# Ledger of designs, part 3: peptides against a protein of PDB entry 3VZA

Target 1, 98 residues: chain A of PDB entry 3VZA
Amino acid sequence: RVERLCKSKELFEERLGLEIRRIHNEQLQFIFRHIDHKDPDKPYMFTLSINEQGDYEVTSCTPPLDCISEFQLKVRETNNFSAFIANIRKAFTALSFK
Target 2, 62 residues: chain B of PDB entry 3VZA
Amino acid sequence: AAYVTQLYYKISRIDWDYEVEPARIKGIHYGPDIAQPINMDSSHHSRCFISDYLWSLVPTAW

## One batch from the design tools (peptide; aimed at target 1 I31)

Design b1_p8_8_s3 (made by RFdiffusion4, then SolubleMPNN; from b1_p8_8 with H7Y S8K)
Fold by OpenDDE base, seed 2:
Structure b1_p8_8_s3 (fold): chain B 98 residues (1-98), chain C 62 residues (1-62), chain A 8 residues (1-8)
Amino acid sequence: as target 1 above (98 residues)
Amino acid sequence: as target 2 above (62 residues)
Amino acid sequence: SEPEPVYK
């Protein structure tokens, strides 16, 4: 099962262009690639934690997104984590079109 | 690994078919109302197209 | 703790 889990992670990383890292201070780092079709390896990333109030908090976002605070509010209201991540990717995609 | 793998499922709602050849992207996407198959030949598409397509399966409605 | 996503 460990081998299957490793394979699963690799498939998701390549196919979704999304890497998920557990980092210091009990945070998650989400790294999107395959956003810019002209620069597929360019990373778009954010970090996420649970703050002292128990709420999802985006602790960094590179490049910055004007909508990230609104998305943070939305995920706190809805608990729709899937839509949260998908909307962030959608926003990064829009940002790549300059 | 289990934690991160579960995150991928919670995000994408995709379950891969792990028994097919590497170039075949095969699985099932579980939407809120229906499940639909995924079955692509990766050699026919760019990495960005594949990712965009798979993410298009994920609802963005809150 | 790490974020524990809850699906609505």
Scores: peptide ipSAE 0.214, ipTM 0.951, DockQ to the pose 0.043
OpenDDE base, seeds 1, 3, 4, 5: peptide ipSAE 0.208, 0.130, 0.202, 0.198; ipTM 0.950, 0.947, 0.950, 0.950

Design b1_p8_8_s4 (made by RFdiffusion4, then SolubleMPNN; from b1_p8_8 with H7Y S8R)
Fold by OpenDDE base, seed 5:
Structure b1_p8_8_s4 (fold): chain B 98 residues (1-98), chain C 62 residues (1-62), chain A 8 residues (1-8)
Amino acid sequence: as target 1 above (98 residues)
Amino acid sequence: as target 2 above (62 residues)
Amino acid sequence: SEPEPVYR
């Protein structure tokens, strides 16, 4: 089981270009790569926690996204975590065409 | 590892086929209506194209 | 607390 889980994580990391890390203070770090086709290894990342009210909170976003606060509101309203992450990736992709 | 793997599924709704050769990207995407197979030869595509394609399967409607 | 995302 452990071997399968490790393989699964590796496949997701490579194929989605998304690394997920559990970091200090009970946060998650999401690191997107494969965003900029001219620089596939360039990271686009954000961190997420649950605040004192029990709501999703984006604690950092690099590079910054104008839409991140709106997305945080949307995910709190809908609990659609999949759309949340996918929309962030879409926004990072758009940003890469600066 | 189980927690992170669970997150990947919650995000992507993709289940990989772990029994195929490494060059084959094979799995199933579980959309809201129907399940759709994934079956790609990775040697035909860039890493960025593959990622873009897979993410295109994930709906962005809230 | 640790994030517990829900997919809908």
Scores: peptide ipSAE 0.245, ipTM 0.952, DockQ to the pose 0.046
OpenDDE base, seeds 1, 2, 3, 4: peptide ipSAE 0.130, 0.240, 0.217, 0.138; ipTM 0.947, 0.952, 0.951, 0.948; seeds 1, 3, 4 fail the geometry check

## One batch from the design tools (peptide; aimed at target 1 N79)

Design b1_p9_1 (made by RFdiffusion4)
Pose (drawn by RFdiffusion4):
Structure b1_p9_1 (pose): chain A 98 residues (1-98), chain B 62 residues (1-62), chain P 9 residues (1-9)
Amino acid sequence: as target 1 above (98 residues)
Amino acid sequence: as target 2 above (62 residues)
Amino acid sequence: SAIFERLNE
């Protein structure tokens, strides 16, 4: 029951290397690990809220990505949240080789 | 707890097989077109490869 | 729950 739900969350966290945290001020923090193969536990994170207009809003990005504002505009336009998350991870992977 | 796992599905479109040994990464990836099985031996791969591979299943087109 | 409903649209 609830055990299955916790198990599902842990499988996703370990396998995708992605954790989701509900934090202060109506935000969710997405933390990617397994990005830098030389340091698999190093996190790359961004925070997100749904603003008063009901729009996706990235409220911070650590480390910063220069393309995340473009991604915000694209996810608002297309409502493709899956591609938004996937493109952010691709950007953190690339950033790690800069 | 259910809401976060539902969002993982929305993001990755993966449904895990919960009835397998921990060493097996097994599940199905869903998409516009036919669903695809996943059955990997975790012992054969690094954690990073597993994550990179699984993420490569997620389309990046907007 | 509202943020998750929005994200799951």

Design b1_p9_1_s1 (made by RFdiffusion4, then SolubleMPNN; from b1_p9_1, 5 letters changed)
Fold by OpenDDE base, seed 5:
Structure b1_p9_1_s1 (fold): chain B 98 residues (1-98), chain C 62 residues (1-62), chain A 9 residues (1-9)
Amino acid sequence: as target 1 above (98 residues)
Amino acid sequence: as target 2 above (62 residues)
Amino acid sequence: KAMFDKLLE
């Protein structure tokens, strides 16, 4: 099972171009790659925590997204984490076209 | 690593077939309606195309 | 982990 879990993580990282890391202060870092077809390894990332109220909070976003605050509100309202991540990727993709 | 893999499933709703050859991207996407198979030859596509395609399966409606 | 518990609940 451990071997399967390791393989699963690697497949998701490569195929989705999404790396998920635990970082300091009980946060998660989401790193998107494969966004810019001209520079597939260029990272687009954000960090996520849970605030004192127990709500998801985006603590950083690089490059910055104008829509990230709205998405944070939406995920708090809907609890649709899948749509949250997918919309962020969509926004990063749009940003890559400048 | 169970937490991370579970999170990937929560995000993508994809379950991979782990028994196929490395060049084959095979799995199932579990959408809200009908589950759809994934079956790609990775040698025919760029990494960016593959990722874009897989993410296109994930609904963005809140 | 509290974060994962929240995300996966």
Scores: peptide ipSAE 0.430, ipTM 0.956, DockQ to the pose 0.758
OpenDDE base, seeds 1, 2, 3, 4: peptide ipSAE 0.422, 0.417, 0.425, 0.426; ipTM 0.955, 0.955, 0.956, 0.956

Design b1_p9_1_s2 (made by RFdiffusion4, then SolubleMPNN; from b1_p9_1, 6 letters changed)
Fold by OpenDDE base, seed 5:
Structure b1_p9_1_s2 (fold): chain B 98 residues (1-98), chain C 62 residues (1-62), chain A 9 residues (1-9)
Amino acid sequence: as target 1 above (98 residues)
Amino acid sequence: as target 2 above (62 residues)
Amino acid sequence: VDMFEKLLK
């Protein structure tokens, strides 16, 4: 089972181009790659915490996204974490063409 | 790695087939309607295309 | 509490 879990993590990281790391102060870092087809290893990332109220809070976003505050509001309203992450990737993709 | 793999499923709703050859990207995407199979030959596509395709399976509607 | 646990709860 442990070997399967390790393989699963590797497959998700490579195929989705998404790495997830624990960061100081009880945060998670989400690192997207495979966004820019001309530079597949270029990282697009954000960090996430859960604040004292229990709400999702984006603590950083690199490069910055104008829409990130709206997405934070939307995920708090809907609790649709999947759509939250997918929309961030979509926004990073759009940014890579600008 | 148990927590992170569970989080990947929460995000993508994809379950991989771990018994296939490394060059085969095979699995199932569990969307809100019906489950859809994933079955790609990775040697035919760039890493970016593969990622874009898989993310296209994930609904962005809130 | 671990952040992964919080997100998966």
Scores: peptide ipSAE 0.604, ipTM 0.961, DockQ to the pose 0.543
OpenDDE base, seeds 1, 2, 3, 4: peptide ipSAE 0.603, 0.596, 0.599, 0.596; ipTM 0.961, 0.961, 0.961, 0.961

Design b1_p9_1_s3 (made by RFdiffusion4, then SolubleMPNN; from b1_p9_1, 5 letters changed)
Fold by OpenDDE base, seed 5:
Structure b1_p9_1_s3 (fold): chain B 98 residues (1-98), chain C 62 residues (1-62), chain A 9 residues (1-9)
Amino acid sequence: as target 1 above (98 residues)
Amino acid sequence: as target 2 above (62 residues)
Amino acid sequence: EAMFKKLLE
């Protein structure tokens, strides 16, 4: 089972181009790659925490996204975490063409 | 590790086939409508294309 | 952890 979990993580990281890291202060770092076809290893990332009210809070976003605050509101309203992550990737993709 | 893999499933709704050869990207995407198979030869595509394709399976509607 | 419990609930 341990081997399967490790393999699963590796497959998701490579195929989705998404790395998920646990960082200090009980936060998660989401690192997108494979965004820029001319520079597949260029990272696009954000960090996520849970605030005192128990709500998701984006604590950093690199490069910055104008829409990230709206997405934070949307995920709090809908609890649709899948759409949250997918929309962020979509926004990073759009940014890579600017 | 279990938490992270569970999170990947929550995000993507993809279940991989772990028994195929490394060059084969095989699995199932479980969308809200009908489950769809994934079956790609990775040697025919760039890493970026593969990722873009897989993410295209994930709905962005809130 | 609290983060994963929130995300996976």
Scores: peptide ipSAE 0.489, ipTM 0.958, DockQ to the pose 0.761
OpenDDE base, seeds 1, 2, 3, 4: peptide ipSAE 0.485, 0.483, 0.486, 0.485; ipTM 0.958, 0.958, 0.958, 0.958

Design b1_p9_1_s4 (made by RFdiffusion4, then SolubleMPNN; from b1_p9_1, 4 letters changed)
Fold by OpenDDE base, seed 5:
Structure b1_p9_1_s4 (fold): chain B 98 residues (1-98), chain C 62 residues (1-62), chain A 9 residues (1-9)
Amino acid sequence: as target 1 above (98 residues)
Amino acid sequence: as target 2 above (62 residues)
Amino acid sequence: SSMFEKLLE
């Protein structure tokens, strides 16, 4: 089962171009790649924590997104984490066409 | 780790077929209405195209 | 992890 879990993680990382890392202070770092077709390895990332109120909080976003605060509000309202991540990727994709 | 793979499923709603050859991207996307099969030959596509395609399966409606 | 547990809740 450990082997299956390891393979699963690797498949998701490569196929979705999304790496998920645990970092200091009980945060998660989400690293998107495969955004810029001319530079597939260019990372687009954000970090996420749970604040003292128990709400999702974006603690960093690189490059910055104007919409990230709105998305944070939306995920708190809807608890739709899937849409949250997908919309962030969509926003990063749009940004790559600057 | 179990937590990470479970999180990937929560995000993507994709379940991979782990028994196929490495060049085959095969699985099932569980959308809100109906499950859809995924079955791609990775040798025919760029990494970016594959990722874009798979993410296109994930609804962005809140 | 408490973070993972919250996300997967």
Scores: peptide ipSAE 0.428, ipTM 0.955, DockQ to the pose 0.746
OpenDDE base, seeds 1, 2, 3, 4: peptide ipSAE 0.419, 0.418, 0.424, 0.423; ipTM 0.955, 0.955, 0.955, 0.955

Design b1_p9_2 (made by RFdiffusion4)
Pose (drawn by RFdiffusion4):
Structure b1_p9_2 (pose): chain A 98 residues (1-98), chain B 62 residues (1-62), chain P 9 residues (1-9)
Amino acid sequence: as target 1 above (98 residues)
Amino acid sequence: as target 2 above (62 residues)
Amino acid sequence: SSIFERLLE
């Protein structure tokens, strides 16, 4: 029951290397690991809220990505949250080789 | 707990097989078109490859 | 819950 839900969360966390945390001020923090193969535990993270207009809003990005504002505009336009998350991960992977 | 696992599905479109040994990464990836099986041996791969591979299943087109 | 409902749309 609840065991299955916890198991599902842990499988996603380990397999995708993605953790989701509900943090202060109505935000979710997305933490990617397994990005830098030389340092698999190093995190890359961004935080997100749904603003008062009901729009996606990236409230911080550590380390910064120069394309995340563009991604914010695209996710608002298309409502494609899956692609938004996938493109942020691709951007962190690329950043790691800069 | 259910809400976060639901969001993982929304993001990745993966449903895990929960009835397998821990060393097996097994599940199905869903998409616009026919669903695809996943059955990998975790012992054969690094954690990073597993993550990179699984993420490569997620379309990046907007 | 509202943020998850929005994200799951």

Design b1_p9_2_s1 (made by RFdiffusion4, then SolubleMPNN; from b1_p9_2, 5 letters changed)
Fold by OpenDDE base, seed 5:
Structure b1_p9_2_s1 (fold): chain B 98 residues (1-98), chain C 62 residues (1-62), chain A 9 residues (1-9)
Amino acid sequence: as target 1 above (98 residues)
Amino acid sequence: as target 2 above (62 residues)
Amino acid sequence: KEIFDKLLK
């Protein structure tokens, strides 16, 4: 089971181009790669925490996204975490085209 | 690693087939309407194309 | 959120 879990993580990281890390102050860092076809290893990142009210809170976004505050509102309203992450990736993709 | 893989499933709704050759990307995407198979030869595509394709399976409607 | 909390622990 342990070997399968490790393999699963590696497959998701490579195939989705998404790495998830635990960082200081009880936050998760989401690192997207494979966004820019000219530079597949260029990272697009955001960090996420749960605030004192129990709501998702984006604590950083690099590069910055104008829509990130709206997405934070939407995920709080809908609790659709999948759409939240997918929309952020779509926004990063659009940004990569300048 | 158990919790991170659960999070990946929560995000993507993809379950991989772990018994296939490394160059074969096989799995199942569990969409809201119907489950769809994933079956592609990774040697025929760039890493960016593969990621874009898989993310295209994930609905963006809130 | 539940998985999020577990992942942080």
Scores: peptide ipSAE 0.380, ipTM 0.957, DockQ to the pose 0.185
OpenDDE base, seeds 1, 2, 3, 4: peptide ipSAE 0.372, 0.377, 0.368, 0.379; ipTM 0.957, 0.957, 0.957, 0.957

Design b1_p9_2_s2 (made by RFdiffusion4, then SolubleMPNN; from b1_p9_2, 5 letters changed)
Fold by OpenDDE base, seed 5:
Structure b1_p9_2_s2 (fold): chain B 98 residues (1-98), chain C 62 residues (1-62), chain A 9 residues (1-9)
Amino acid sequence: as target 1 above (98 residues)
Amino acid sequence: as target 2 above (62 residues)
Amino acid sequence: TKIFDKLLK
């Protein structure tokens, strides 16, 4: 099972171009790659925590996204974490063309 | 590691086939309607194309 | 952790 979990993580990281790391203060770092076809290894990332009220909070976003605050509101309202991550990737993709 | 892999499924709704050849990207995407198979030869595509394609399976509607 | 508990509950 442990070996399968390791393989699963590796497959998701490579195929989705998404790395997920646990960082200090019980936060998660989401690192997107494969965004810029001219520079596939260029990282686009954000960090996520749970605030004092128990709500999702984006603590950093690099490069910055104008829409990230709206997405944070949307995920709090809908609890649709899948759409949250997918929309962030879509926004990073759009940014890579600017 | 278990938490992270569970999170990947929560995000993507993809279940990989772990028994196929390394160059074969095979799995199932469980969307809101019906499950759709994934079956790609990775040697025919760039890493960016593969990622873009897989993410295109994930709904962005809130 | 707190964040995984919320995400995966």
Scores: peptide ipSAE 0.635, ipTM 0.961, DockQ to the pose 0.659
OpenDDE base, seeds 1, 2, 3, 4: peptide ipSAE 0.634, 0.632, 0.635, 0.633; ipTM 0.961, 0.961, 0.961, 0.961

Design b1_p9_2_s3 (made by RFdiffusion4, then SolubleMPNN; from b1_p9_2, 3 letters changed)
Fold by OpenDDE base, seed 5:
Structure b1_p9_2_s3 (fold): chain B 98 residues (1-98), chain C 62 residues (1-62), chain A 9 residues (1-9)
Amino acid sequence: as target 1 above (98 residues)
Amino acid sequence: as target 2 above (62 residues)
Amino acid sequence: KSIFDKLLE
């Protein structure tokens, strides 16, 4: 089972181009790659925590996204975490063409 | 590690087939409608194309 | 609760 979990993580990281890391202060770092076809290893990332009220809070976003605060509101309202991550990737993709 | 893999499933709704050869990207995407198979030869595509394709399966509607 | 508990509940 341990081997399967490790393989699963590796497959998701490579195929989705998404790495997920635990970082200090009970936060998660989401690192997107494979966004820029001319520079597939260029990272696009954000960090996420749970605030004192128990709500999702984006604590950083690099490069910055104008829409990230709206997405944070949407995920709090809908609890649709899948759409949250997918929309962030979509926004990073759009940004890569600017 | 279990937490991270569970999170990947929550995000993507993809279940991989772990028994195929490394060059084969095979699995199932579970959406709100009918589950759809994934079956790609990775040697025919760039890493970016593969990722873009897989993410295209994930709904962005809130 | 931890962030994973929130995410996976």
Scores: peptide ipSAE 0.579, ipTM 0.959, DockQ to the pose 0.667
OpenDDE base, seeds 1, 2, 3, 4: peptide ipSAE 0.577, 0.570, 0.572, 0.575; ipTM 0.959, 0.959, 0.959, 0.959

Design b1_p9_2_s4 (made by RFdiffusion4, then SolubleMPNN; from b1_p9_2, 6 letters changed)
Fold by OpenDDE base, seed 5:
Structure b1_p9_2_s4 (fold): chain B 98 residues (1-98), chain C 62 residues (1-62), chain A 9 residues (1-9)
Amino acid sequence: as target 1 above (98 residues)
Amino acid sequence: as target 2 above (62 residues)
Amino acid sequence: KAMFDKLLK
């Protein structure tokens, strides 16, 4: 099972171009790659925590997204984490076209 | 690592077929209505195309 | 982990 879990992580990382890291202060870092077809390894990332109220909070976003605060509100309202991540990727993709 | 892999499933709703050859991207996407098979020859596509395609399966409606 | 518990319910 451990071997399967390791393989699963690697497949998701490569195929989705999404790396998920546990970082300091009980946060998660989401690193998107494969966004810019001209520079597939260029990272687009954000960090996520849970605030004192128990709500998802984006603690950083690089490069910055104008829509990230709205998405944070939407995920708090809907609890649709899948749409949250997918919309962020969509926004990063749009940003890569400058 | 179980938490991370579970999170990947929660995000993508994709279950991979782990028994196929490395060049084959095979799995199932579980959408809200109908489950759809994924079956690609990775040698025919760029990494960016593959990722874009897989993410296109994930609904963005809140 | 509180984060994963929240995310994965």
Scores: peptide ipSAE 0.455, ipTM 0.957, DockQ to the pose 0.687
OpenDDE base, seeds 1, 2, 3, 4: peptide ipSAE 0.297, 0.299, 0.291, 0.297; ipTM 0.955, 0.955, 0.955, 0.955

Design b1_p9_3 (made by RFdiffusion4)
Pose (drawn by RFdiffusion4):
Structure b1_p9_3 (pose): chain A 98 residues (1-98), chain B 62 residues (1-62), chain P 9 residues (1-9)
Amino acid sequence: as target 1 above (98 residues)
Amino acid sequence: as target 2 above (62 residues)
Amino acid sequence: SLLQQLNEK
């Protein structure tokens, strides 16, 4: 029951290396791990809210990505949240080689 | 708890097989077109490869 | 909630 839900969360967290936290001020923090193969536990994170217009809004990005504003505009336009997450992870992987 | 796991599905389109040994990464990836099975031995791969591979299943086209 | 809003989008 609830055990299954917790198990599902842990499988996703470990296998995707992605953790989602509900934090202060109506935000969710997405934390990617397993990005830098030399340091698998190092986090790359961004925070997101749904603003008063009902739009996706990235409220911070640590470390910064220069393309995340473009991604915000794209996710607003297409409503493709899956691609938004996937493109942010690709950007953090690339950033790690800069 | 259910809402976060639902969002993982929205993001990755993966449904896990919860009835397998912990060492097996088993599930199905869904898409526009036919669903694809996943059955990997976690002992054969690094955590990073597993994550990178699983993420490669997620389309990046907008 | 914020998670429900994300799921509904």

Design b1_p9_3_s1 (made by RFdiffusion4, then SolubleMPNN; from b1_p9_3, 5 letters changed)
Fold by OpenDDE base, seed 4:
Structure b1_p9_3_s1 (fold): chain B 98 residues (1-98), chain C 62 residues (1-62), chain A 9 residues (1-9)
Amino acid sequence: as target 1 above (98 residues)
Amino acid sequence: as target 2 above (62 residues)
Amino acid sequence: SLLEKLLSL
């Protein structure tokens, strides 16, 4: 099982082009790759925490997204984390076309 | 770590088949309605195409 | 915690 868990992580990272890292102050960093077909390894990332109220809070976004604040509001309202991540990737994809 | 794979599942709703050959991307996407099979030959596609395709399976409706 | 919230989804 442990070996499968490690393999699972590797498969998800490669196939989804999404890396998830735990960083300081109880935050998670989400790093998207495979966004720009001309530069597949170019990272698009954001960091996530929870505020004092226990709500999701985006603490950074690189490159910046105009829609990130709205998405933060939406995920707080709906608790649909899957849609949250998917919409961010969609926004990064759109941004890659400049 | 178990929590990592759990997060990936909660995000993507994909469960991989870990017993197939490395070049085969096989699994199941569990959408809100009907589960859909995934079965691709990775050697026939770019990494970006594969990722775009898999993410296209994930609903963006809030 | 953040992880607890996410894992409760």
Scores: peptide ipSAE 0.676, ipTM 0.961, DockQ to the pose 0.692
OpenDDE base, seeds 1, 2, 3, 5: peptide ipSAE 0.663, 0.657, 0.639, 0.667; ipTM 0.960, 0.961, 0.960, 0.961

Design b1_p9_3_s2 (made by RFdiffusion4, then SolubleMPNN; from b1_p9_3, 5 letters changed)
Fold by OpenDDE base, seed 5:
Structure b1_p9_3_s2 (fold): chain B 98 residues (1-98), chain C 62 residues (1-62), chain A 9 residues (1-9)
Amino acid sequence: as target 1 above (98 residues)
Amino acid sequence: as target 2 above (62 residues)
Amino acid sequence: SLLEKLLNL
């Protein structure tokens, strides 16, 4: 049902602290919250697209991550999208400790 | 939308139980080895703890 | 598209 899909989305957003949005130019925006325990609503985000070669490309990352280019390479090599997202979250978490 | 929930599953490998009371976080994580149940009382934890815990279930090995 | 690649559509 549509109702179940809506509920599912809401549960994932709240429990994972991850929002996924479709944005202009056929991109996806991934917005992490619940990263900084002192500021749980602070967003950590990146945008993703497909380049002309058909490969995943990170088009923005806020705040910036030194490791994001390496992760982009790794996901292209492995197609492990789950690990890609999880590693980005881990990196954002580490960054939040400053 | 269906594509969004499909993305969440692709990312987390979690399937929620949608029939439990709102305060119960119940589901199954389908890891590479053995599927593990998720069953926690959200009233005992912060939002950040819950998210950290659930993400800890997701392997980071490439 | 990106979604097609991600979801194997």
Scores: peptide ipSAE 0.608, ipTM 0.959, DockQ to the pose 0.468
OpenDDE base, seeds 1, 2, 3, 4: peptide ipSAE 0.597, 0.575, 0.562, 0.599; ipTM 0.959, 0.958, 0.958, 0.959

Design b1_p9_3_s3 (made by RFdiffusion4, then SolubleMPNN; from b1_p9_3, 3 letters changed)
Fold by OpenDDE base, seed 5:
Structure b1_p9_3_s3 (fold): chain B 98 residues (1-98), chain C 62 residues (1-62), chain A 9 residues (1-9)
Amino acid sequence: as target 1 above (98 residues)
Amino acid sequence: as target 2 above (62 residues)
Amino acid sequence: SLLQKLLEM
């Protein structure tokens, strides 16, 4: 079972171009790759935590996204974490064309 | 770790077929309406195309 | 925790 879990993680990382890491202070780091077709390994990332109110909080975003604060608000309102991550990727993709 | 794969499913709603050949990207995307099969030959596509395609399956509506 | 919130049913 551990072997399957390891394989699953590797498949998701490669196929989605998304790496998820646990980092200090009970945060998660989401690292997108495969965004820029000319530089597939270029990382686009953000970190996520829970604030004192128990709400999702983006603690960093590199490169910065103008829309990230709005997305943070939307995920708090809807609890649609899937759309949250997908919209961030979409925004990073749009940014890569500038 | 189990929590990681759980997160990936929460995000993508994709369940992979782990028994196929390495070059085959096979699974199921569980959308809000109808589950759709995924079945690609990875040798025919770039890594970026594959990722873009899979993410295109994930709804962005809040 | 963050993980608990994310993984709750």
Scores: peptide ipSAE 0.595, ipTM 0.958, DockQ to the pose 0.552
OpenDDE base, seeds 1, 2, 3, 4: peptide ipSAE 0.587, 0.570, 0.543, 0.590; ipTM 0.958, 0.958, 0.957, 0.958

Design b1_p9_3_s4 (made by RFdiffusion4, then SolubleMPNN; from b1_p9_3, 5 letters changed)
Fold by OpenDDE base, seed 5:
Order: sequence, then C-alpha cells, then structure tokens
Structure b1_p9_3_s4 (fold): chain B 98 residues (1-98), chain C 62 residues (1-62), chain A 9 residues (1-9)
Amino acid sequence: as target 1 above (98 residues)
Amino acid sequence: as target 2 above (62 residues)
Amino acid sequence: SLLEKLLSM
C-alpha cells in the first residue's frame, strides 16, 4: 500500500504537472508545471489556507492572477474544489501566452 | 501520504491503472455523467500535451 | 484544519 501511494503521487505529479506541498502555518502549496510549452518546468503556483471562519483563503499567487480573488469567492460559494484548481490552471495557461 | 492521493482524486477525479507499463498512461476519469477511459502512449506526446489533455477532462463549471 | 476541510467528503 505504501508503495502504491508513492507511485500514485509520482504519477499525478508528472501527468498533471501538479505538485502539492504542505508548508508552514497549515498551508498547502500548489505548484503547476507543464503550463508553458516553451518552458515546461516553469512553475506557476499558489498557496492556500483556512481563515478563522473556516473558509478557503489564497495566501499567495505567483505569478499573480487578476481572477484569483473571484475564484476564491466562487469556491467558497460552491465548494467545488476541482473547478477551483482547474480554473486556476486555465488562467495560468492563458497568462503564459503573454 | 494517503492524503495527497486523496487530494489528487478530489481535484482530477482520475484513478490510474497502476499495473501497466510506465509508457502507458491508463486510467479512468469519473465525470458527472459517464466514466471515461484514459489510455495513451506517452511516447507519442510531450509532457505538456499530456497534462493539457488530462486537465481538459476536468470540468471548469462551478 | 485545511486538510480536514478538503478531505471531509
């Protein structure tokens, strides 16, 4: 089972180009790669926490996204975390075209 | 790190087939209507194409 | 916690 879990993580990281890290102060860092086809290893990332009300809060976004605050509101309203992450990736992709 | 795999499933709704050779990207995407198989030969595609394709399976509607 | 919220369902 442990081996399967490790393999699963590796497969998701490579195939989705998404790394998930636990960082200080009970936050998660989401790191997207494979966004820019001309620079596949360039990271696009954001960090997520829970505020005092128990709501999702984006604590950083690099590079910055104009839409990130709206997405934070949307995920709080809908609790659709999948759409939240997918929309962020879509926005990063659009940004990479400059 | 079971939580990590759980997060990836929550995000992507993909379940991989772990018994196939490394060059085969095989799994199932569980969408809201019908489950769709994933079955790709990774040697035919770039890393970016593969990621873009898999993410295209994930609905962006809120 | 954040993880508890994410993995609650």
Scores: peptide ipSAE 0.642, ipTM 0.959, DockQ to the pose 0.526
OpenDDE base, seeds 1, 2, 3, 4: peptide ipSAE 0.639, 0.632, 0.614, 0.640; ipTM 0.959, 0.959, 0.959, 0.959

